# Peptides against a protein of PDB entry 7QUU: the designs that were tried, part 2

Target 1, 43 residues: chain A of PDB entry 7QUU
Amino acid sequence: DAVEPSVEKEYKKIISFRDTVFEGKHQQFLVPNNVRLKFLRDR

## One batch from the design tools (peptide; made by RFdiffusion4, then SolubleMPNN)

Design b2_p19_5_s1 (from b2_p19_5, 10 letters changed)
Fold by OpenDDE base, seed 1:
Structure b2_p19_5_s1 (fold): chain B 43 residues (1-43), chain A 19 residues (1-19)
Amino acid sequence: as target 1 above (43 residues)
Amino acid sequence: SEEEEKKKKEEEEELKKKL
């Protein structure tokens, strides 16, 4: 069955949204250990 | 997490089967 080109565009948007949400959740702000250790010492 | 990456791949394969 040929999926309608409208339905294919919607699935591509769902995949792109999922990937953006996953990338945003896995964006550990790698605060350099030196900056984190300075913030903890100056407090 | 390796478990979240497995769920992501499984969902992508399920969406590809519906295309």
Scores: peptide ipSAE 0.038, ipTM 0.541, DockQ to the pose 0.050
Fold by OpenDDE base, seed 2:
Structure b2_p19_5_s1 (fold): chain B 43 residues (1-43), chain A 19 residues (1-19)
Amino acid sequence: as target 1 above (43 residues)
Amino acid sequence: SEEEEKKKKEEEEELKKKL
């Protein structure tokens, strides 16, 4: 079945968003150790 | 990771089944 060019564009956006969110979850946000230690003490 | 690439491909195939 030929996927409509509109559906292919939406699909590419969903995959790009997924990859950005997954890469962003595996990208250690360099949270300064001082902010991480404050969060762990206030919890 | 090879395991992460397998998960990405599985989720891609699931998205193709829902579209």
Scores: peptide ipSAE 0.035, ipTM 0.532, DockQ to the pose 0.048
Fold by OpenDDE base, seed 4:
Structure b2_p19_5_s1 (fold): chain B 43 residues (1-43), chain A 19 residues (1-19)
Amino acid sequence: as target 1 above (43 residues)
Amino acid sequence: SEEEEKKKKEEEEELKKKL
């Protein structure tokens, strides 16, 4: 089955994101402590 | 880590099988 070129582009983005995370190039989101504490309370 | 590179290759192969 010919993979739709849309689906192939999505998989390439997932691979690129993974590679960025494993290479340590992923910018950690600085979540403010107040937002983090709210998120943990709302769970 | 060598273990992270192995997991990375396994996940890439799994994604290639879904293509």
Scores: peptide ipSAE 0.038, ipTM 0.548, DockQ to the pose 0.047
Fold by OpenDDE base, seed 3:
Structure b2_p19_5_s1 (fold): chain B 43 residues (1-43), chain A 19 residues (1-19)
Amino acid sequence: as target 1 above (43 residues)
Amino acid sequence: SEEEEKKKKEEEEELKKKL
């Protein structure tokens, strides 16, 4: 059965995300505690 | 690990059979 082009695009995104996480290429942006605390006070 | 990479490929082939 021909997979719909929409489903193929979603599948490729899931695989790319998995590969990035398992290869340790997932960059965590560390937000400084002072910036986080300011955001929570101004909200 | 080479074992984790084999398991990852097997899971990918199983997902391709369900699409």
Scores: peptide ipSAE 0.030, ipTM 0.515, DockQ to the pose 0.049

Design b2_p19_5_s2 (from b2_p19_5, 10 letters changed)
Fold by OpenDDE base, seed 4:
Structure b2_p19_5_s2 (fold): chain B 43 residues (1-43), chain A 19 residues (1-19)
Amino acid sequence: as target 1 above (43 residues)
Amino acid sequence: KEEEERRRREEEERRKKEL
């Protein structure tokens, strides 16, 4: 089963991104709930 | 951390079966 080497590289990026989210490293980009609620009140 | 280590072991075992 020859997955094209381009497609395999994209799958590796998706897996690495998923792992970064599950490790909680993505929490650095999570807008704090208090700030999110401010944006919802200012609309 | 434990889930990442488990996944690393599963990938290493997969590579050992492809050789």
Scores: peptide ipSAE 0.024, ipTM 0.458, DockQ to the pose 0.036; fails the geometry check
Fold by OpenDDE base, seed 3:
Structure b2_p19_5_s2 (fold): chain B 43 residues (1-43), chain A 19 residues (1-19)
Amino acid sequence: as target 1 above (43 residues)
Amino acid sequence: KEEEERRRREEEERRKKEL
């Protein structure tokens, strides 16, 4: 099945998001708790 | 190196079938 290159990029994002949430393997999205708390204080 | 890249591709394809 030739999956369109657009759809394949979206599947890669969903897999990366799952691996980030369940395995903690993507340290690239550890939003430091201080940045999250700053965003809530600046609102 | 090439065997590790093959295993990563096979795991990615397996994960695509589980979505």
Scores: peptide ipSAE 0.040, ipTM 0.541, DockQ to the pose 0.048
Fold by OpenDDE base, seed 2:
Structure b2_p19_5_s2 (fold): chain B 43 residues (1-43), chain A 19 residues (1-19)
Amino acid sequence: as target 1 above (43 residues)
Amino acid sequence: KEEEERRRREEEERRKKEL
């Protein structure tokens, strides 16, 4: 599938934005590894 | 090294389009 180079640039921006939003959401929920390890040790 | 990094980026872009 030959995606036009214009459409591919727009998809790359959408993917980068999606990734930044997901990474930002994941970073807001990044339980510090120390807290996750305590939770796994106390179970 | 540069070709392997290109292939990894292309595979990651494919996997990101399939989600």
Scores: peptide ipSAE 0.040, ipTM 0.514, DockQ to the pose 0.048
Fold by OpenDDE base, seed 1:
Structure b2_p19_5_s2 (fold): chain B 43 residues (1-43), chain A 19 residues (1-19)
Amino acid sequence: as target 1 above (43 residues)
Amino acid sequence: KEEEERRRREEEERRKKEL
């Protein structure tokens, strides 16, 4: 299965972009452990 | 991080078996 070297480069860029965006989204939803612990202490 | 590193290793091992 010879995937053309052009197509393989494009897939690598798409995967890297997806993973960076997904990690960035995860970090936005990762409430810093300190903030979660503050909400548990203020109750 | 650990799950992503695991996926990267599994993909690299698949590539090494197709060469």
Scores: peptide ipSAE 0.027, ipTM 0.484, DockQ to the pose 0.050

Design b2_p19_7_s1 (from b2_p19_7, 9 letters changed)
Fold by OpenDDE base, seed 2:
Structure b2_p19_7_s1 (fold): chain B 43 residues (1-43), chain A 19 residues (1-19)
Amino acid sequence: as target 1 above (43 residues)
Amino acid sequence: GEVAKKRKEEEEKKKKEEE
């Protein structure tokens, strides 16, 4: 199946991100306080 | 490394989902 070149680019980003997390090189994303989901605040 | 182990585990899972 010919995967669209747009979809392949997004898969490569996801894989690169995953590999960074598994290597312990993942920097915690600075999520702005306004984007923080309420259910994560009430814990 | 941990990445190489997880990649092999995912490849094995994908192979089992295609059967």
Scores: peptide ipSAE 0.023, ipTM 0.259, DockQ to the pose 0.043
Fold by OpenDDE base, seed 1:
Structure b2_p19_7_s1 (fold): chain B 43 residues (1-43), chain A 19 residues (1-19)
Amino acid sequence: as target 1 above (43 residues)
Amino acid sequence: GEVAKKRKEEEEKKKKEEE
């Protein structure tokens, strides 16, 4: 079945967005080393 | 990582839909 080239372009955008959001959720919050070290000193 | 497994599963699904 020939998927219309319009639908394939929209599907590729949805995949790219999903992958970006997934990578962003798996980004360890890179707490800047200065903020992390402050939290550990003020305790 | 888990992202690389999802990409392979999607590539394998796309290959089965083109057959």
Scores: peptide ipSAE 0.020, ipTM 0.296, DockQ to the pose 0.029
Fold by OpenDDE base, seed 3:
Structure b2_p19_7_s1 (fold): chain B 43 residues (1-43), chain A 19 residues (1-19)
Amino acid sequence: as target 1 above (43 residues)
Amino acid sequence: GEVAKKRKEEEEKKKKEEE
């Protein structure tokens, strides 16, 4: 089955993200409260 | 760990589907 090269690229990103989280290498970026409040105001 | 074992099994399945 010829998986479209676009679908294979997306699958590789999902697997890489999963492995990073399970290995404890996932860095949680704290979004500053001012940036969060701006996003809620611009909606 | 178990994740590395599953990755090797998936890579071995992918090699058998490409023959």
Scores: peptide ipSAE 0.030, ipTM 0.283, DockQ to the pose 0.032
Fold by OpenDDE base, seed 4:
Structure b2_p19_7_s1 (fold): chain B 43 residues (1-43), chain A 19 residues (1-19)
Amino acid sequence: as target 1 above (43 residues)
Amino acid sequence: GEVAKKRKEEEEKKKKEEE
């Protein structure tokens, strides 16, 4: 199944946000609360 | 998971540093 290009863009934002938070680079990525993927909440 | 706990802790620390 081809991941919709909309969903792939959201994954890239979440990965960038994760990496920024873990690197201590306090850039406020405004990740919309709706883009909080369930697997990042359950890990 | 542990990753989500660390993310929440860092988000809470940042919120306290911005107050």
Scores: peptide ipSAE 0.032, ipTM 0.279, DockQ to the pose 0.018; fails the geometry check

Design b2_p19_7_s2 (from b2_p19_7, 10 letters changed)
Fold by OpenDDE base, seed 1:
Structure b2_p19_7_s2 (fold): chain B 43 residues (1-43), chain A 19 residues (1-19)
Amino acid sequence: as target 1 above (43 residues)
Amino acid sequence: GEVEEKKKKEEEEEEKKKK
């Protein structure tokens, strides 16, 4: 069955994202330490 | 790691099911 080339491109992006997360190459959102520490101090 | 190898085998099996 000819999977539409659009659906195949989106699937390849989801797989690449999954692999990046599992490999630990997903950049943890480095919330700048200053913003994280302010949120914890103003509580 | 063991999790990465399982996911790579699952991807290869899905690619074989689409041919």
Scores: peptide ipSAE 0.025, ipTM 0.379, DockQ to the pose 0.032
Fold by OpenDDE base, seed 5:
Structure b2_p19_7_s2 (fold): chain B 43 residues (1-43), chain A 19 residues (1-19)
Amino acid sequence: as target 1 above (43 residues)
Amino acid sequence: GEVEEKKKKEEEEEEKKKK
């Protein structure tokens, strides 16, 4: 079965993301405590 | 780590398939 070219592009992005995380190159997004507390309160 | 070692083994196997 030929994988649709749209689906193949999405798989390539997922693989690239996986590899970046596993190499420890994934930047931890530091959420400021004030923004985190606001997000939890607005739920 | 364990994940980096698995990636190196997968890359080495893929390079062997290209020869």
Scores: peptide ipSAE 0.026, ipTM 0.293, DockQ to the pose 0.022
Fold by OpenDDE base, seed 2:
Structure b2_p19_7_s2 (fold): chain B 43 residues (1-43), chain A 19 residues (1-19)
Amino acid sequence: as target 1 above (43 residues)
Amino acid sequence: GEVEEKKKKEEEEEEKKKK
């Protein structure tokens, strides 16, 4: 099945992000406490 | 490193599942 070129672009972004995290090159974004998603606070 | 080789194998396996 021809994967839609949109799905391939999203996949390449996810893989590139994964590789960056595991290589330790992922910059920790300081997420301000006011931007923290509510569903991550209630668990 | 061993971690980089494991990732490359996983990426190749996921690409094979899409053909």
Scores: peptide ipSAE 0.021, ipTM 0.375, DockQ to the pose 0.037
Fold by OpenDDE base, seed 3:
Structure b2_p19_7_s2 (fold): chain B 43 residues (1-43), chain A 19 residues (1-19)
Amino acid sequence: as target 1 above (43 residues)
Amino acid sequence: GEVEEKKKKEEEEEEKKKK
């Protein structure tokens, strides 16, 4: 089955992300509480 | 652990689909 080259590229990104999380190499971005509270007030 | 064994099994199945 010829997987469309677009679907194959998306699959490779998902696998790379999964591997990064399982290896503990994922960066957790700490969002400051003041920035989060501003976003919730502007909604 | 169980996560590493599942990863290795999925990689082996992907390599079998490329032959």
Scores: peptide ipSAE 0.021, ipTM 0.324, DockQ to the pose 0.029

## One batch from the design tools (peptide; made by RFdiffusion4, then SolubleMPNN)

Design b2_p20_3_s1 (from b2_p20_3, 11 letters changed)
Fold by OpenDDE base, seed 3:
Structure b2_p20_3_s1 (fold): chain B 43 residues (1-43), chain A 20 residues (1-20)
Amino acid sequence: as target 1 above (43 residues)
Amino acid sequence: EREEEERRRREEEERLRKLL
């Protein structure tokens, strides 16, 4: 069934918003692997 | 009409912000 082109535009906005919010929340925890590996070796 | 569509979109974005 072809999704109506109106509904596809709304889903694309919801997905883009979701991804922006998740990226914004998770980028605060993107510790570079080198720094994360240093903290794991110093424990 | 345009102002009501913009209001509905803002309410949907606010609902999504509470779920994430």
Scores: peptide ipSAE 0.051, ipTM 0.596, DockQ to the pose 0.016
Fold by OpenDDE base, seed 1:
Structure b2_p20_3_s1 (fold): chain B 43 residues (1-43), chain A 20 residues (1-20)
Amino acid sequence: as target 1 above (43 residues)
Amino acid sequence: EREEEERRRREEEERLRKLL
């Protein structure tokens, strides 16, 4: 299925947010992988 | 470096599309 360009842009924002907040160089605390995956699923 | 980052983003997008 061709994901609509609007939906693809939203996914890129969610990924960039995850990477910045939970995996990024500015991570102040270790986020467990299960919490990261839950955050992605709950959005 | 940039092309590898874009590849990782695409792989993560495909993972997200399977979770949502």
Scores: peptide ipSAE 0.093, ipTM 0.605, DockQ to the pose 0.042
Fold by OpenDDE base, seed 5:
Structure b2_p20_3_s1 (fold): chain B 43 residues (1-43), chain A 20 residues (1-20)
Amino acid sequence: as target 1 above (43 residues)
Amino acid sequence: EREEEERRRREEEERLRKLL
């Protein structure tokens, strides 16, 4: 199933925005590596 | 058309900023 190139472009924007907001919020909080790994396991 | 797409994008980015 090929994701439509329009939908892929929107997902790339959402991912880049999420990562920028997440990195921007997480550069201000020294999140211990154990807490970051917990959020990745609960998904 | 390009200006309307850019407006929709800014509105979606603003909605996402209010949710985060």
Scores: peptide ipSAE 0.043, ipTM 0.572, DockQ to the pose 0.024
Fold by OpenDDE base, seed 4:
Structure b2_p20_3_s1 (fold): chain B 43 residues (1-43), chain A 20 residues (1-20)
Amino acid sequence: as target 1 above (43 residues)
Amino acid sequence: EREEEERRRREEEERLRKLL
């Protein structure tokens, strides 16, 4: 099925925004390297 | 006309950014 070029352009934008938001959320959940290194030393 | 289309597109992109 040929997706119209207009609709494909909109989907590419939606994916780019989703990925940017996901990366931003993932960075907020990234445990600071110092805390990760402490957790690995305490195990 | 082109400036209004670019404005509508930026408003839609901002609206979409608030939903994701």
Scores: peptide ipSAE 0.062, ipTM 0.602, DockQ to the pose 0.014

Design b2_p20_4_s2
Fold by OpenDDE base, seed 4:
Structure b2_p20_4_s2 (fold): chain B 43 residues (1-43), chain A 20 residues (1-20)
Amino acid sequence: as target 1 above (43 residues)
Amino acid sequence: VEKERKKIEELLKELEELKE
């Protein structure tokens, strides 16, 4: 099944964010509780 | 919507497995 190009772009951002958080072994990125990933907003 | 939600749930699960 072809993943929608919008979903794939957002997945790549999550992976990049993960990798940045794991590589940065000391940066508690306080993701503000209001930074809800836009794709997790019920359309 | 429902298919996209299921795909996001799958991707989040794969991300959790990659956190261990």
Scores: peptide ipSAE 0.026, ipTM 0.473, DockQ to the pose 0.053
Fold by OpenDDE base, seed 3:
Structure b2_p20_4_s2 (fold): chain B 43 residues (1-43), chain A 20 residues (1-20)
Amino acid sequence: as target 1 above (43 residues)
Amino acid sequence: VEKERKKIEELLKELEELKE
């Protein structure tokens, strides 16, 4: 099923955020301003 | 907070299943 390019870009941001949190590299939860998950706001 | 965390954890699980 073809995921829309907009949705795929947002999924890549979640995966990058996940990896950043799980790698323990950010003891400071500075969610980068570019990781605004718009779809998490509407659900 | 806890309900929102559970919802993010569910969405992360669905995204992990889509990566296989």
Scores: peptide ipSAE 0.025, ipTM 0.474, DockQ to the pose 0.038
Fold by OpenDDE base, seed 2:
Structure b2_p20_4_s2 (fold): chain B 43 residues (1-43), chain A 20 residues (1-20)
Amino acid sequence: as target 1 above (43 residues)
Amino acid sequence: VEKERKKIEELLKELEELKE
């Protein structure tokens, strides 16, 4: 299934957050501080 | 806190599995 490029960008941010917070992997993805993860509000 | 952390870890794992 082709994931929409907007949704793929959100997944990459969520995965980067996971790696940083839970796995201690300092992957330097510059997540712009202004992207509210909308996906976390609707579940 | 600990129950919410586990739920977030599970959701983040499911999101990785959906990207593969």
Scores: peptide ipSAE 0.028, ipTM 0.485, DockQ to the pose 0.037
Fold by OpenDDE base, seed 5:
Structure b2_p20_4_s2 (fold): chain B 43 residues (1-43), chain A 20 residues (1-20)
Amino acid sequence: as target 1 above (43 residues)
Amino acid sequence: VEKERKKIEELLKELEELKE
C-alpha cells in the first residue's frame, strides 16, 4: 500500500520533532505557523 | 494548551517506543 507522499512528509516531520525533543536540542522548530500536522487532529 | 501538551507528550512517548 503506497503511503500518500503528503502523509510520509508529515511522518518525517513528526520523527524529526521527536528526535529534536529527545536530544534536548531546542532547535527552534520554526514550524511555519501554517504547518499544521494533520495527524495531531485525527487522534 | 495543557491538554494539547499532554497529548503531544504521549505521542512523543509512543514515537520513542517505535525507535527501539
Scores: peptide ipSAE 0.023, ipTM 0.448, DockQ to the pose 0.037

Design b2_p20_7_s2
Fold by OpenDDE base, seed 3:
Structure b2_p20_7_s2 (fold): chain B 43 residues (1-43), chain A 20 residues (1-20)
Amino acid sequence: as target 1 above (43 residues)
Amino acid sequence: KKEEELYKKIEKEIEKLKKE
């Protein structure tokens, strides 16, 4: 079954958020170091 | 370790939602 293009777009956003916030591999959003470190300190 | 386990959980949930 082909995933609908709308659903695939939402999965790409979740993956992009993961890579930006936790790995910092996604350069499309400059997450300030203070925001990134807040997610790391709360765990 | 904990972050990698979280990513693997998210990836598994995405894969389930792709098979529905």
Scores: peptide ipSAE 0.024, ipTM 0.435, DockQ to the pose 0.051; fails the geometry check
Fold by OpenDDE base, seed 5:
Structure b2_p20_7_s2 (fold): chain B 43 residues (1-43), chain A 20 residues (1-20)
Amino acid sequence: as target 1 above (43 residues)
Amino acid sequence: KKEEELYKKIEKEIEKLKKE
């Protein structure tokens, strides 16, 4: 059972989004603190 | 299965998102 490369790509985007917005691990994307806080408040 | 392991990783990530 190989995971379809398209499906794996979308899952990596979700994880990367989480790590960027919540953990700030992706220093390559300066997510402004206001955008991060908006996402947390809209939940 | 590699797919089931990937799903379990994502479900855990979504659940962590849900608890934050």
Scores: peptide ipSAE 0.031, ipTM 0.528, DockQ to the pose 0.031
Fold by OpenDDE base, seed 1:
Structure b2_p20_7_s2 (fold): chain B 43 residues (1-43), chain A 20 residues (1-20)
Amino acid sequence: as target 1 above (43 residues)
Amino acid sequence: KKEEELYKKIEKEIEKLKKE
């Protein structure tokens, strides 16, 4: 089944968030804890 | 603790999006 382009876009956002917040792959973005929590509260 | 719980929520959401 082809993943809808909308679902794939959301999947990419979730992965990017995971990598930024938990894997430390984006040490260049000191994402404040309040911005980290906004991405998960708007769902 | 709070970050690990949040990580587990993200992992569950990733798993749902892979099953669609």
Scores: peptide ipSAE 0.025, ipTM 0.451, DockQ to the pose 0.081
Fold by OpenDDE base, seed 4:
Structure b2_p20_7_s2 (fold): chain B 43 residues (1-43), chain A 20 residues (1-20)
Amino acid sequence: as target 1 above (43 residues)
Amino acid sequence: KKEEELYKKIEKEIEKLKKE
């Protein structure tokens, strides 16, 4: 089954957030500030 | 500890998105 284009976009945002914050990689995708703040509040 | 917990939360969200 093909992953819905919405779900694939969210997956790419989560990966880009991980890479930028934890691996010191350049941000490949625009991660919204609300997503970043969710992960930071869970910390 | 806090970083490891955050990694585990990210991994769980990735796993959910792979099952949709």
Scores: peptide ipSAE 0.023, ipTM 0.427, DockQ to the pose 0.082

## One batch from the design tools (peptide; made by RFdiffusion4, then SolubleMPNN)

Design b2_p21_5_s1
Fold by OpenDDE base, seed 4:
Structure b2_p21_5_s1 (fold): chain B 43 residues (1-43), chain A 21 residues (1-21)
Amino acid sequence: as target 1 above (43 residues)
Amino acid sequence: SADEKLEELEKELEKLLKESE
């Protein structure tokens, strides 16, 4: 089924954020909580 | 649906972020 362009955009954004948090965990850099929470609010 | 899976993933990420505060 064709995913709506809006849903595809949100999916790409969520995956990018997930990967950033994952990289941060493995590379031992801290993603600040304010940036993390801003991402969720700006969805 | 794809939309339901996105909503679930968003909810899990939100939960993990709140637990990290």
Scores: peptide ipSAE 0.024, ipTM 0.436, DockQ to the pose 0.083
Fold by OpenDDE base, seed 2:
Structure b2_p21_5_s1 (fold): chain B 43 residues (1-43), chain A 21 residues (1-21)
Amino acid sequence: as target 1 above (43 residues)
Amino acid sequence: SADEKLEELEKELEKLLKESE
């Protein structure tokens, strides 16, 4: 399914936040590049 | 504080990431 550009932008922000803020503070969540977070797809 | 709000956001995003696995 084509992910809407708005949803893709939000996903990229979440990944960037994880990599910047969670790195060294939290366990790294490995989200596969081909998987979108379900909660974003439902928006 | 700003730090408390950041911690709350971190917890919420961690939950959402875990629910997506």
Scores: peptide ipSAE 0.020, ipTM 0.392, DockQ to the pose 0.193
Fold by OpenDDE base, seed 1:
Structure b2_p21_5_s1 (fold): chain B 43 residues (1-43), chain A 21 residues (1-21)
Amino acid sequence: as target 1 above (43 residues)
Amino acid sequence: SADEKLEELEKELEKLLKESE
């Protein structure tokens, strides 16, 4: 079945955020909490 | 489904956020 365009858009955002958070955990750079909380609120 | 995968990933991200606080 074709994935709905809205669901595909949200999925891409989740993946991009996950990658950013994981990269930040493996680097000295921490993803700011305000960016994390904004993503979770705006999903 | 894609919806189930999205929900799972959201839940995983929420867990990772809480563990990082």
Scores: peptide ipSAE 0.025, ipTM 0.453, DockQ to the pose 0.085
Fold by OpenDDE base, seed 5:
Structure b2_p21_5_s1 (fold): chain B 43 residues (1-43), chain A 21 residues (1-21)
Amino acid sequence: as target 1 above (43 residues)
Amino acid sequence: SADEKLEELEKELEKLLKESE
């Protein structure tokens, strides 16, 4: 089944955010908690 | 489904946020 384009776009954003902030493969950018919470709410 | 995987990732990120406070 084709994933809805809206859901696929949001999924890619969440993965990119996780990789940048949490996966620790590079020095984690200290993103402020309010910005992180906004990213999760503005989906 | 893709929606279920999205929800799981959102929940994981919310957990990681709470652990980082």
Scores: peptide ipSAE 0.025, ipTM 0.442, DockQ to the pose 0.087

## One batch from the design tools (peptide; made by RFdiffusion4, then SolubleMPNN)

Design b2_p24_6_s1
Fold by OpenDDE base, seed 5:
Structure b2_p24_6_s1 (fold): chain B 43 residues (1-43), chain A 24 residues (1-24)
Amino acid sequence: as target 1 above (43 residues)
Amino acid sequence: SLEEILKEKEEEERRRREEELKKK
């Protein structure tokens, strides 16, 4: 079954958030903890 | 710690949304 383009776009955002902010795996530098915690509070 | 609590809550919310999106 083809996943709807809207659902796929939301899924990609969730994965990107996990990998960049929490795991830092896709960043050239580690996100400082104060920036991570600010992002989580502002959401 | 506050960091651990926020991380746990966001990971729980992320997993819930990820599972919902995979069921469509």
Scores: peptide ipSAE 0.063, ipTM 0.553, DockQ to the pose 0.022
Fold by OpenDDE base, seed 2:
Structure b2_p24_6_s1 (fold): chain B 43 residues (1-43), chain A 24 residues (1-24)
Amino acid sequence: as target 1 above (43 residues)
Amino acid sequence: SLEEILKEKEEEERRRREEELKKK
């Protein structure tokens, strides 16, 4: 079954968030440590 | 550490969102 385009877009956002913030793959370019820690604390 | 606890909580919330999207 083809995944609905809206649901696919939400999955892509969740994966991108994981890779950037939790796994730190893009941390040097997109999410400075202080901003990352602020984001986690404010949630 | 406090950072690890905050990460674990946000990863738990992320997993809940992924499960909700799979059920729709």
Scores: peptide ipSAE 0.056, ipTM 0.531, DockQ to the pose 0.021
Fold by OpenDDE base, seed 3:
Structure b2_p24_6_s1 (fold): chain B 43 residues (1-43), chain A 24 residues (1-24)
Amino acid sequence: as target 1 above (43 residues)
Amino acid sequence: SLEEILKEKEEEERRRREEELKKK
């Protein structure tokens, strides 16, 4: 049977979540503490 | 770890949805 567009959208969200959180595809920018402290001081 | 538990649950949900998609 044709997959309902709602179910396909939910599946795509699940895959995106898996890829982002558990497959290491989430880009973590390590901000050095000195840069973070400068940013907080300049505000 | 909590991360591994969450991963396992996500893989379970993924498999459930793949089975639902395959049945339609």
Scores: peptide ipSAE 0.068, ipTM 0.607, DockQ to the pose 0.028; fails the geometry check
Fold by OpenDDE base, seed 4:
Structure b2_p24_6_s1 (fold): chain B 43 residues (1-43), chain A 24 residues (1-24)
Amino acid sequence: as target 1 above (43 residues)
Amino acid sequence: SLEEILKEKEEEERRRREEELKKK
């Protein structure tokens, strides 16, 4: 039986998410410079 | 780190979605 196209799309999203998370392809936390500077000033 | 905590939460959310798909 062919997997329903809806279920296949959901699996593809889960696989893509898994690969992004496990491969460390998380976008580095773009801490805005203003937030970083505030954090350094509040020390 | 905050990055590790967010990564863990994202993995937990992924796992929940996988379990929901197995129940359908």
Scores: peptide ipSAE 0.053, ipTM 0.564, DockQ to the pose 0.023

